# Ledger of designs, part 72: peptides against a protein of PDB entry 5K2M

Target 1, 273 residues: chain A of PDB entry 5K2M
Amino acid sequence: MRIGITYTVLRREEMAIKERAGEFGEVVMLHEDDLLFPGNYDLDVVIIRNVSHFKALYTARLFESEGIPTVNSSRLIFEAGDKLFATLRLAGKVPVPEWKAALSEGGALRVPDSLGYPLVSKPVFGSWGRLLAKVNDRDSLEAVLEHRKWMKNPLYGIHYFQEFVEKPGRDIRSYVIGGEFVGAIYRYSNHWITNTARGGKAEPCSDPEVEELSVKAWEAFGEGALAIDIFESEKGLLVNEVNPNMEFKNAARVTGADMAGKLVEYAVEVAKT

## One batch from the design tools (peptide; made by RFdiffusion4, then SolubleMPNN)

Design b2_p14_8_s2 (from b2_p14_8, 5 letters changed)
Fold by OpenDDE base, seed 5:
Structure b2_p14_8_s2 (fold): chain B 273 residues (1-273), chain A 14 residues (1-14)
Amino acid sequence: as target 1 above (273 residues)
Amino acid sequence: VDELLALPREAVPP
């Protein structure tokens, strides 16, 4: 078996994936600079670890066009990596924060009529809480919308909003690979953005409700490897978002779960189908 | 330059 691994930066996750993949076959590391299409790639499967959502999406689709399956698939990356498209999948199966989408400034200005304040403005793409805004009032909404008008990427004109969920100083990140729950962590932060990439503490989460909800959230997509972000709200557990390009170094360290091994095992299964 | 790809270099947080 020949396992490709596409990457932008050799992170701890990519090193662990490479190491574990070496137990199953020959490993071919492919930096973004190595990727030219159409190409003649002799690979049974490709693990997609490009940092950029769009680069990951296009890389996956390009390998699929050569008849090489990818983990994750371009379909999954497309649907899960867009916050709005992910919400559309999730909302049919699991509790999600209340949300609205608007396609114009005039539409966005009416979002508070349905959701009230405070709101969270999100780009439909992006990681690490980039361009998240807590919108407490009309003036803040107008400011966010004005700034979006000057952003060159047309996707910033897609206005996605959630209700602001008051969290107990933490959120949950779970991991589901091939439909198997692998583990979960609490991410602690004094800020409303709880991402561990911003210096949050991680602790193990052992909650059967989190496990069940995480599997159901994965089933909304029905394939691949997902990190799932869950909020503890007054309404119960809410699935906030999913990530088809998961970071897991903190979760693996804290839980002891072999997330890299589970990802490789799943990729090997995909290669055999 | 595909405007979709002109995402600012994602500063991977250290």
Scores: peptide ipSAE 0.008, ipTM 0.495, DockQ to the pose 0.071
Fold by OpenDDE base, seed 4:
Parts: sequence; structure tokens; C-alpha cells
Structure b2_p14_8_s2 (fold): chain B 273 residues (1-273), chain A 14 residues (1-14)
Amino acid sequence: as target 1 above (273 residues)
Amino acid sequence: VDELLALPREAVPP
């Protein structure tokens, strides 16, 4: 068993994955600068840990083109890593925040007619709450839309909106790998964007409803390793988004779950199918 | 500051 691990930056997650992968076979660390295609890679599976969504997506697809399976697959990265495509999968299986998509400014200006204010503007791609905007009024909506016109990436012209969900000063992040619930945490923040990367505390979440909902959210995609972001709302639990390139350092520390081991075990299973 | 330990580039053997 030869296990590739692609990475941009060696984080605690990549170190833990490397360590655990060494128990199952030979580990080949592949920095982004080492990736040339077409190549002659002698690997049974590749664990994708590139920080960029697009680099992860293309890396996975390139290995798959050489007959090497990836965790996550390019399909999963594509569908889960795009907030709109993820919403399309999730909305048919689990409760999600109310959402609208518009393909023009003129369409986007009508979104409040259905969602009201406040609403949340999201880019379809991006991590750590980048370019999330709480839009409280018409003037704020117009400003967000105007700024999007001048962004170089045409994907910023895809207008994705959600209802603003009032949260109890926290959200939930759960982890499902190969259909198995691995663990969940509460992420505390005084900001409406509850991201641990912004200095939030993490605590264990032991809730059977979260576990059940997390597995159902994973089943909307049907493969791979996902982090799942869940909101506690007055309407109950809502699946906000999923992440096919999960950070788990804080969750592993807080829950004691062997997330790196579970990811490697799943990659070894994928290599054998 | 999360010390991004720059692990040495493990050269992919040719």
C-alpha cells in the first residue's frame, strides 16, 4: 500500500494523517510544487489536503485520470466545495437555511422579495468566512452587488444568498467519514460568523439529533470525508454547508476522536475497491 | 502563530 498525501502547507492535520498513514503502508508526501501531470505515480490512493478548493479539485481529477483514486474524489470536492452545488444536494435530504440563487444583478435585487432582510450573501467558493456579508438593507445589497462586478473571477457573478439564521452564539461542526459519524463540536463566537479560525472556543457536542442529521447530510453526497456545519435555529437544526477539505485539529483535540486515523482507514478502503 | 513547520520537501523519488 502506497499512500500519497497532497498538501499546500503542512498543518497539524497533515502531520497526523502522515503519521497514521505510516501504519498502513508507505507514505509519499506530495507538495503542490511536486505535482506534474501527466505523471507516473506509483500510488494506490491519494489523500487530498491542498488548501485551495480549486487546486484540490484539479489535483484529485488529475490523479483519477491516471487511475489513482483520491480521498476526497474530484466529484465530491466539486459538489461539496461549491456552496450552491452543496445546497442543491443537501436541500433534497436535510433541512437547510432558506436560500436563493441569482445569475444577474437584476435577479439578485429581487432576492429580498422572498428572503427578506437581513440576508447573507456568500460566494459559491471560499473558506473561513471570506466575502460573507450580512446584508441588512437595500443599500448594502446594492454595494455588495456593485463590488462583485469588479471581481476578476467570473464565479463572483453567481449570486448565492441565505436567510440570516439567528444562532445561540455558537454553531456545530460535525465530521462524517465513509458514512461513519466520527464526532462533533460546538464552535463559540460572539460574531455572527462562528469560525474557530477567528478565535472561537470549541466544546464537545454529544447530540443524537446532530449525529443523525450529519449522517443524512453525508448521504446526500454518498462518499468521502466531510465536515458538516450545522446551525441551531428556532426551526430546529439546519445544515448550512459542508467542507470536503476539513480542518479537524480543534475537533480531534476536544473530542479525542481519531479523525486522522479514520480518514486513512477510509483511504485504504478506497484503494482496495 | 501556528508554527507551520516547514517540513522538508520529501522528494518524490523519480
Scores: peptide ipSAE 0.009, ipTM 0.406, DockQ to the pose 0.156
Fold by OpenDDE base, seed 3:
Structure b2_p14_8_s2 (fold): chain B 273 residues (1-273), chain A 14 residues (1-14)
Amino acid sequence: as target 1 above (273 residues)
Amino acid sequence: VDELLALPREAVPP
């Protein structure tokens, strides 16, 4: 078996994936600079670890066009990596924060009529809480919308909003690979954005309700490896978002779960189908 | 993201 691993930067996750993949066959590390298409790649499966959502998406689709399966698939990356498209999948299966999408400024100005204040403005793409805004009033909404007009990417004209969810100074990140729950962590922060990339602490989460909800959230997509972000709210557990290009360094360290091994095992299964 | 794209091919972020 020949296992490709595409990457932008060799992180602890990519090192662990490489090490575990070496137990199953020959490992071919493919930096973004090595990727030219069409190509003659002799690979049974490719694990997609490109940092950019769009680079990951196009890399997956390019390998698939040559008959090489990918983990994750281009379909999963496309649907899970867009916050609005992910919400459309999730909302049919699991509790999610209340949301609205608007396609114009005039539409966006009516969002508070449904969600009230405070609300959260999100771009449909991006990571680490970039361009998240807590919007407390009309003046703040108008300012966010004005700034969006000057952003060059037309995707910033897709206005995605959520209710503001009060959280107990933490959120949950769980991991589901091939439909199996692998583990979960609490991410602590004094800021309303709880992402560990901003200096938050991680602790183990052992909650059967989190496990059940995480599997149901994965079933909304029905394939691949996902990190799932869950809020503890007054309404119970809410699935906020999913990530088809998961970081797991902190989660693996805190839980002791072999997330890299589970990802490789799933990729080997995909290669055999 | 952009700063990570500028890192050497085999660079491990701290």
Scores: peptide ipSAE 0.011, ipTM 0.460, DockQ to the pose 0.460
Fold by OpenDDE base, seed 1:
Structure b2_p14_8_s2 (fold): chain B 273 residues (1-273), chain A 14 residues (1-14)
Amino acid sequence: as target 1 above (273 residues)
Amino acid sequence: VDELLALPREAVPP
């Protein structure tokens, strides 16, 4: 068994994945600078850990073009890593926050007619709460739309909105790998953007409803390793988004769950199919 | 440039 690991930066997650992969075979660490295609890669599977969503997507697709399976697959990265495409999968299986998509400024200006205020503006791509805006009124909506006109990437012209969900000063992040629930955490923050990458406290979450909902959210995609972001709302639990390139250092530390081991075990199963 | 993307290949983020 030869296991590739693609990466941008050697984080705690990549170190743990490397260590556990060494128990199953030879490990080949592949920094982004080492990747050229087409190439002669002698690998049975590749674990994708590139930080950039687009670099991860293209890396996965390039290995797949050479007959090498990836964890996650390029299909899963594409569908789960885009907030709108992920919503389209999730909305058929689990409760999600109310959402609207608009393809023009004139369309976006009508979103409050259905969602009301406050609403959340999201780019369809991005991590760590980048370019999230709480839009409280018309003036704030116009300002966000004006700024989007000057952004160079055409994907910023895709306007994705959600209802603003009032949260109890926390959200939930769960982990499902190969259809198995691995664990969950509460992420505490006094800010409406709950992200542990910004210094939030993490605590274990042991809730059977979270476990069941997390598995159902994973089944909307039907493969791979996902982190799942869940809101506690007045309407009950809502699946906000999924992440096909999960960070798990805080969750592993707090829960004691072997997320790196479960990811490697799944990659070894994928290599054998 | 994302600060994480500017880190050397050997650097571990905090």
Scores: peptide ipSAE 0.008, ipTM 0.446, DockQ to the pose 0.382

Design b2_p14_8_s3 (from b2_p14_8, 4 letters changed)
Fold by OpenDDE base, seed 4:
Structure b2_p14_8_s3 (fold): chain B 273 residues (1-273), chain A 14 residues (1-14)
Amino acid sequence: as target 1 above (273 residues)
Amino acid sequence: VDELLALPREEVPP
């Protein structure tokens, strides 16, 4: 078996994936600079670890066009990596924060009539809480919308909003790979954005309700490896978002779960189908 | 340019 691993930066995750993949076969590390298509890739599967959502998406689709399966698939990356498309999948299966989408400024200005204030403005794409705005009032909404008009990417004209969820100074990140729950962590932060990449601490989360909800959230997509962000709310557990390009170094360290191994095992299964 | 996209092929410390 020949396992490709595409990457932008060799992080702890990519090192762990490489190491575990070596137990199953020959490992071919493919930096973004090494990717040219069409190509003559002799690979049974490719693990997609590109940092950019769009680079990951296009890389996956390009390998698939050569008949090489990817983990994650281009379909999963597309649907899970877009917050609105992910919400559309999740909302039919699991509790999610209340949300609205608008396709114009005039539509977006009516969102508070339904969600109230405070609300959260999100771009449909992006990581590490980039361009998340807590919108407390009309003036803040108008400012966010005005700024979006001048953003060059047309996807910034897709207005996605959620209710602001009050959290107990933490959120949950769980990991589901191939439909198996692998582990979960609490991410602590005094900021309303609880992302560990912004200096949050991680602790193990052992909650059967989190496990069940995480699997159900994964089943909304039905394939691949997902990190799942869950909020503890007054309404109970809410699935906020999923991530098809998961970071797991903190979760693996804290839980002791072999997330890299589980990812490789799943990729090997995909290669055999 | 997201600085993360410009990081060289080097290992990022943990």
Scores: peptide ipSAE 0.009, ipTM 0.498, DockQ to the pose 0.387
Fold by OpenDDE base, seed 3:
Structure b2_p14_8_s3 (fold): chain B 273 residues (1-273), chain A 14 residues (1-14)
Amino acid sequence: as target 1 above (273 residues)
Amino acid sequence: VDELLALPREEVPP
């Protein structure tokens, strides 16, 4: 067994994946600077750990074009890594926050007729709550739309909105790998954007409803390793988004779950299929 | 490289 690991930065997660993969076979670490295609890669599977969503997507598709399976697959990275495409998969299987998509400013200005105020403006790509806006009124909506006109990436012209969900000062992140629930954490924040990057505390989450909902959210995609972001709302649990290139150092520390081991075990299963 | 293409879809910057 020859296991590739593609990476941008050698984080605690990549170190844990490397260590665990060494128990199953030969490990080939591949920095982004080492990747040229077409190439003659002698690998049974590649674990994709590129930091960039788009670099991860293209890296996965390039290995697949050479007959080498990836974890995650380019299909999963594409569908789960875009907030709108992920919503389209999730909405038919699990409760999600109310959402609207518009393809023009004139369309976006009609979103409050359906969602009301406050609403949340999201780019379809990006991390750490970057370019998330809580929109409380018409003037704020017009300002967000005006700023979007000056953004060079055409994906900023895809207007994705959600209802504003009141949360109990936390959200939930769960982990599902190969259809198995691995663990979950609460992420505490004093800001409406619950992100541990802003100094939030993580605590273990042991809730059977979270476990069941997390597995159902994974089944909407039907493959791979996903982190799942869940809101506690007045309407019950809502699946906000999924992540096909998850960080897990805090979750592994808090829960004691072998997330790196589970990811490698799944990659070895994919290599044998 | 567009910094946006280098951003992880993660909780914490690398």
Scores: peptide ipSAE 0.012, ipTM 0.501, DockQ to the pose 0.078; fails the geometry check
Fold by OpenDDE base, seed 2:
Structure b2_p14_8_s3 (fold): chain B 273 residues (1-273), chain A 14 residues (1-14)
Amino acid sequence: as target 1 above (273 residues)
Amino acid sequence: VDELLALPREEVPP
């Protein structure tokens, strides 16, 4: 078996994936600079670890066009990596924060009529809390909308809003690979954005309700490896978003779960199908 | 230091 691993930066995750993949066959590390298509790649499966969502998406689709399956698939990356498209999948299966989408400023200005304030403005793409805004009032909404008009990417004209969820100073990140729950962590932060990349602590989360909800959230997509971001709210657990290009170094360290191994095992099974 | 913070902004998914 020949396992490709595409990457932008050789992180702890990519090193762990490489190490575990070596137990199953030949490992071919493919930096973004090594990727040319069509390439006539001799690979049984490719694990997609490109940092950019769009680079990951296109890389997956390019390998698939050559008959090489990817983990994750381009379909999954597309549907899970867009916050609005992910919400559309999730909302039919699991509790999600109340949301609205608007396709114009005039539409966006009516969002508070249904959701009230405070709101969270999110770009449909992006990671680590980039361009997340807590919108407390009309003036703040107008400012966010004005700034979006001058952003170069047309996707900033897609206005996605959620209710502001009051969180207990933490959120949950769970991991589901091939439909199996692998583990979960609490991410602590004094900021309303609980991303551990900003110096938050991580602790193990061992909650059967989180496990069940995480599997149901994965079933909304029905394939691949997902990190699932869950909020603890007054309404119960809410699935906020999913990530088809997960970071797991902190979660693996804190839980002791072999997330890299589980990802490789899943990729090996995908290669056999 | 999260190695991701060292990535050029252009390589970080927008």
Scores: peptide ipSAE 0.016, ipTM 0.499, DockQ to the pose 0.076; fails the geometry check
Fold by OpenDDE base, seed 5:
Structure b2_p14_8_s3 (fold): chain B 273 residues (1-273), chain A 14 residues (1-14)
Amino acid sequence: as target 1 above (273 residues)
Amino acid sequence: VDELLALPREEVPP
């Protein structure tokens, strides 16, 4: 078994994955600078850990074009890593926050007619709550839309909105790998953006409803390793988003779950299919 | 590391 690991930065996650992968076979670390295609890669599977969503997507697709399976697959990265495409998968299987998408400013200006205020503006791509805006009124909506016009990436012209969910000073991040629930954490924050990367505290979450919902959310995609962000709302649990390029250092530390081992085990299973 | 730090400086908002 030869296991590739593509990466941009050696994080705690990549170090843990490397260590665990070494127990199953030969490990080939591949920095982004090492990636040239077409290539002659002698690998049974590649674990994709590129930081950039797009680099991860293209890297996965390039290995797949050479007959090498990836974890995650390019299909999963594409569908789960886009907030709108992820919502389209999730909405048919699990409760999600109310959402609207618009393809123009004129369309976006009508979103409050359905969602009301406050609403949340999200880019369809990006991590760590980047470019999230709580939009409380019309003036704020107009400002967000105006700023988007001057952003160079055409994907900023895809207007994705959710209802603002009042959270109990926390959210939930769960992890499902190969359809198995691995663990969950509460992420505490006094800010409406409850990301641990922004200084939030993490605590273990042991809730059977979270476990069941997390597995159902994974089943909407049907493959791979996903982090799942869940809100506790007045309407009950809502699946907000998924991440096909998950960070897990905080969750692994807090829960004691072997997330790196589970990811490697799944990659070895994928290599055998 | 922020995904933006992995982008060329020209693509990172100042």
Scores: peptide ipSAE 0.008, ipTM 0.500, DockQ to the pose 0.120

Design b2_p14_8_s4 (from b2_p14_8, 5 letters changed)
Fold by OpenDDE base, seed 4:
Structure b2_p14_8_s4 (fold): chain B 273 residues (1-273), chain A 14 residues (1-14)
Amino acid sequence: as target 1 above (273 residues)
Amino acid sequence: VEELLALPREEVPE
């Protein structure tokens, strides 16, 4: 068994994945600078850990084109890593926050007619709450839309909005790998963006409803390793988004779950299929 | 390696 691990930055997660992968076979660390295609890679599977969503997506697709399976697959990265495409999958299976998509400024200006204020503006791609905006009024909406016109990436012209969900000063991040629930944490923050990357406290979450909902959310995609962001709302649990390039250092520390091991075990099973 | 581990995630370009 030869296991590739692609990465941009050697983080705690990549170190743990490398260590655990060494128990199953030979590990080949592949920094982004090491990747040229077409190539002659002698690998049974590649674990994709590139930081960039697009680099991860293209790296996965390039390995797949050479007959090497990836975890996650390019399909999963594509569908789960885009917030709108993820919402389209999730909305048919699990409760999600109310959402609207608009393809023009004129369309986006009508979103409050359906969602009201406050609403949340999201780019369809991006991590760590980057370019999330709580839009409280018309003036704020106009400002967000104006700024989007000056962004170089045309994907910023895809306007994705959610209702603003009042949260109890926390959200939930769960982890599902190969269809199995691995664990969950509460992420505490005084800010409406509850991200542990921004210094939030993490605590274990042991809730059967979270486990069930997390598995159902994973089943909307049907493969791979996902982190799932869940809101506690007055309407009950809502699946906000999923992440096909999961960070788990805080969750692993807090829960004691071997998330790196579970990811490697899944990658080994993918290599055998 | 330790310095890279200390970088805020927000500073890592996508």
Scores: peptide ipSAE 0.014, ipTM 0.475, DockQ to the pose 0.102
Fold by OpenDDE base, seed 2:
Structure b2_p14_8_s4 (fold): chain B 273 residues (1-273), chain A 14 residues (1-14)
Amino acid sequence: as target 1 above (273 residues)
Amino acid sequence: VEELLALPREEVPE
């Protein structure tokens, strides 16, 4: 078994994945600078750990073009890593926050007629709550839309909105790998964006409803390793988004779950199919 | 550009 691991930065996750992969076979670490295609890679599977969503997507597709399976697949990275495409998968299987998509400013200005205020404006791509805006009124909506016109990436012209979900000062992040629930954490934040990069505490989440919902959310995609962001709302649990390129060091630390091992085990399974 | 394309780093501070 020859296991590739693509990466941008050697994080705790990549170190743990490397260590666990070494138990199953030869490990080939592939920094982004090492990647050239076509490359005639002698690998049975590649674990994709590129930090960039698009680099991860293209890397996966490039290996697949050489007949090498990837974890995650380019299909999964594409479908799960776009907030709108992920919502389209999820909405038929699990509760999601109410959402609207508009393809023009004129369409976006009608979103409050359906969802009311406050709204959350999200880019369809991006990380760490970047360009998330709580839109409380018409003036704020107009400002967000005006700023989007001047953004260079045309994907900022895809207007994705959610209802604002009142959260209990936390959200849930769960992990499902190969259809198996691996673990979940609470992420605490005093900000409406519960992104732990701002000094949040993580605690174990042991909730059977979270486990069941997380597996159902994974089944909307039907493959791979996903982190799943879940909101506790007045309406119950809502699946907000999924992440096909998950960080897990804190979740692994807090839960004691062997997330790196589970990821490697799944990659080895994929290599054998 | 690369940071804009990065999936969320879920780093909970230690």
Scores: peptide ipSAE 0.013, ipTM 0.473, DockQ to the pose 0.070; fails the geometry check
Fold by OpenDDE base, seed 3:
Structure b2_p14_8_s4 (fold): chain B 273 residues (1-273), chain A 14 residues (1-14)
Amino acid sequence: as target 1 above (273 residues)
Amino acid sequence: VEELLALPREEVPE
């Protein structure tokens, strides 16, 4: 078996995936600079680890066009990596925060009539809480919408809003690979954006409700490897978003789960189908 | 721009 691994930067995750993949076959590391299509790739499966959502999406689709399966698939990356498209899948299967989408400024100005204040403005793409805004009033909403008019990417004209969820100074990140729950962590933060990239502590989460909800959230997509972001709210557990290109170094360290091994095992299964 | 695209979503800053 020949396993490709596409990457932008060699992180702890990519090193762990490479090491585990070496136990199953020949490993071919493919930096973004090594990728040219159409090509002649002799690979049974490709693990997609490009950092950019769009680079990952297009890389997956390009390998699929050569008849090579990918983990994750371009379909999963497309649907899970967009916050609005992910919400559309999740909302029919699991509890999600209340949300609205508007396609114009005039539509966006009516969102508070449904969600009230405070609300959260989110871009449909992006990571690490970039361009998240807590909007407390009309003046703040108008300011966010004004700034969006001057953003060059037309996707910033897709206005996605969510209710503001009060959290207990933490959120949950769980991992589901091939439909199997692998593990979960609490991510602590003193900021309303609970991203561990900003100095948060991680602790293991052992909650059977989190496990059940995480599997149901994965079943909304029905394939691949997902990290799942869950909020603890007054309404109970809410699935906020999913990530089809997960980081797991902190979760693996804290839980002791072999996330890299589980990802490789799933990729080997995909290669055999 | 590339470095910002390469920032890990879950990196606890060392």
Scores: peptide ipSAE 0.008, ipTM 0.479, DockQ to the pose 0.079; fails the geometry check
Fold by OpenDDE base, seed 1:
Structure b2_p14_8_s4 (fold): chain B 273 residues (1-273), chain A 14 residues (1-14)
Amino acid sequence: as target 1 above (273 residues)
Amino acid sequence: VEELLALPREEVPE
């Protein structure tokens, strides 16, 4: 078994994946600078750990074009890594926050007629709460839309909105790999953006409803390894988004779950298919 | 485009 691992930065996650992969066979670390295509890669599977969503997507598709399976697949990265495309998968299977998409400023200005205020503006791509805006009124909506006109990437012209969900000062991050629930954490924050990168505390989450909902959210995609963001709301649990390029260092630390091992085991299963 | 694809991360979220 020859296992490739593509990466941008050698994080705790990539180190743990490398260590666990070594138990199953030969490990080939592939920094982004090593990735030239077409290439002569002698690999049974590639674990995709590029930091950039688009670099991960294209890397996966390039290996697949050479007959090498990837974890995650380019299909999963594409559909799960875009907030709008992920919502389209999730909305038919699990409860999600109320959402609207608009393809113009004129369309976006009508979103409050459906969602009301406050609402949340999100880019369809990106991580760590970048360019999330709580929009409390018309003036704030106009300001967000004006700024988007001057952004260089055309994808910022895709206007994705959610209802603002009142949360109990935390959200839930769960992990599902190959359809198996691996673990979950609470992420605490004094800010409405509960991302742990912004100084949030992580604690174990042991809730059967979270486990069941997380598996159902994964089944909307039907493959791979996903981190799942869940909100506790007055309406019950809501699946906010999924991440096909999950970070798990503190979730693994807090829960004691072998997330790196589970990811490698799944990659080995994919290699044998 | 490259700047948006390579936005620096000071802290890695979970």
Scores: peptide ipSAE 0.019, ipTM 0.516, DockQ to the pose 0.085; fails the geometry check

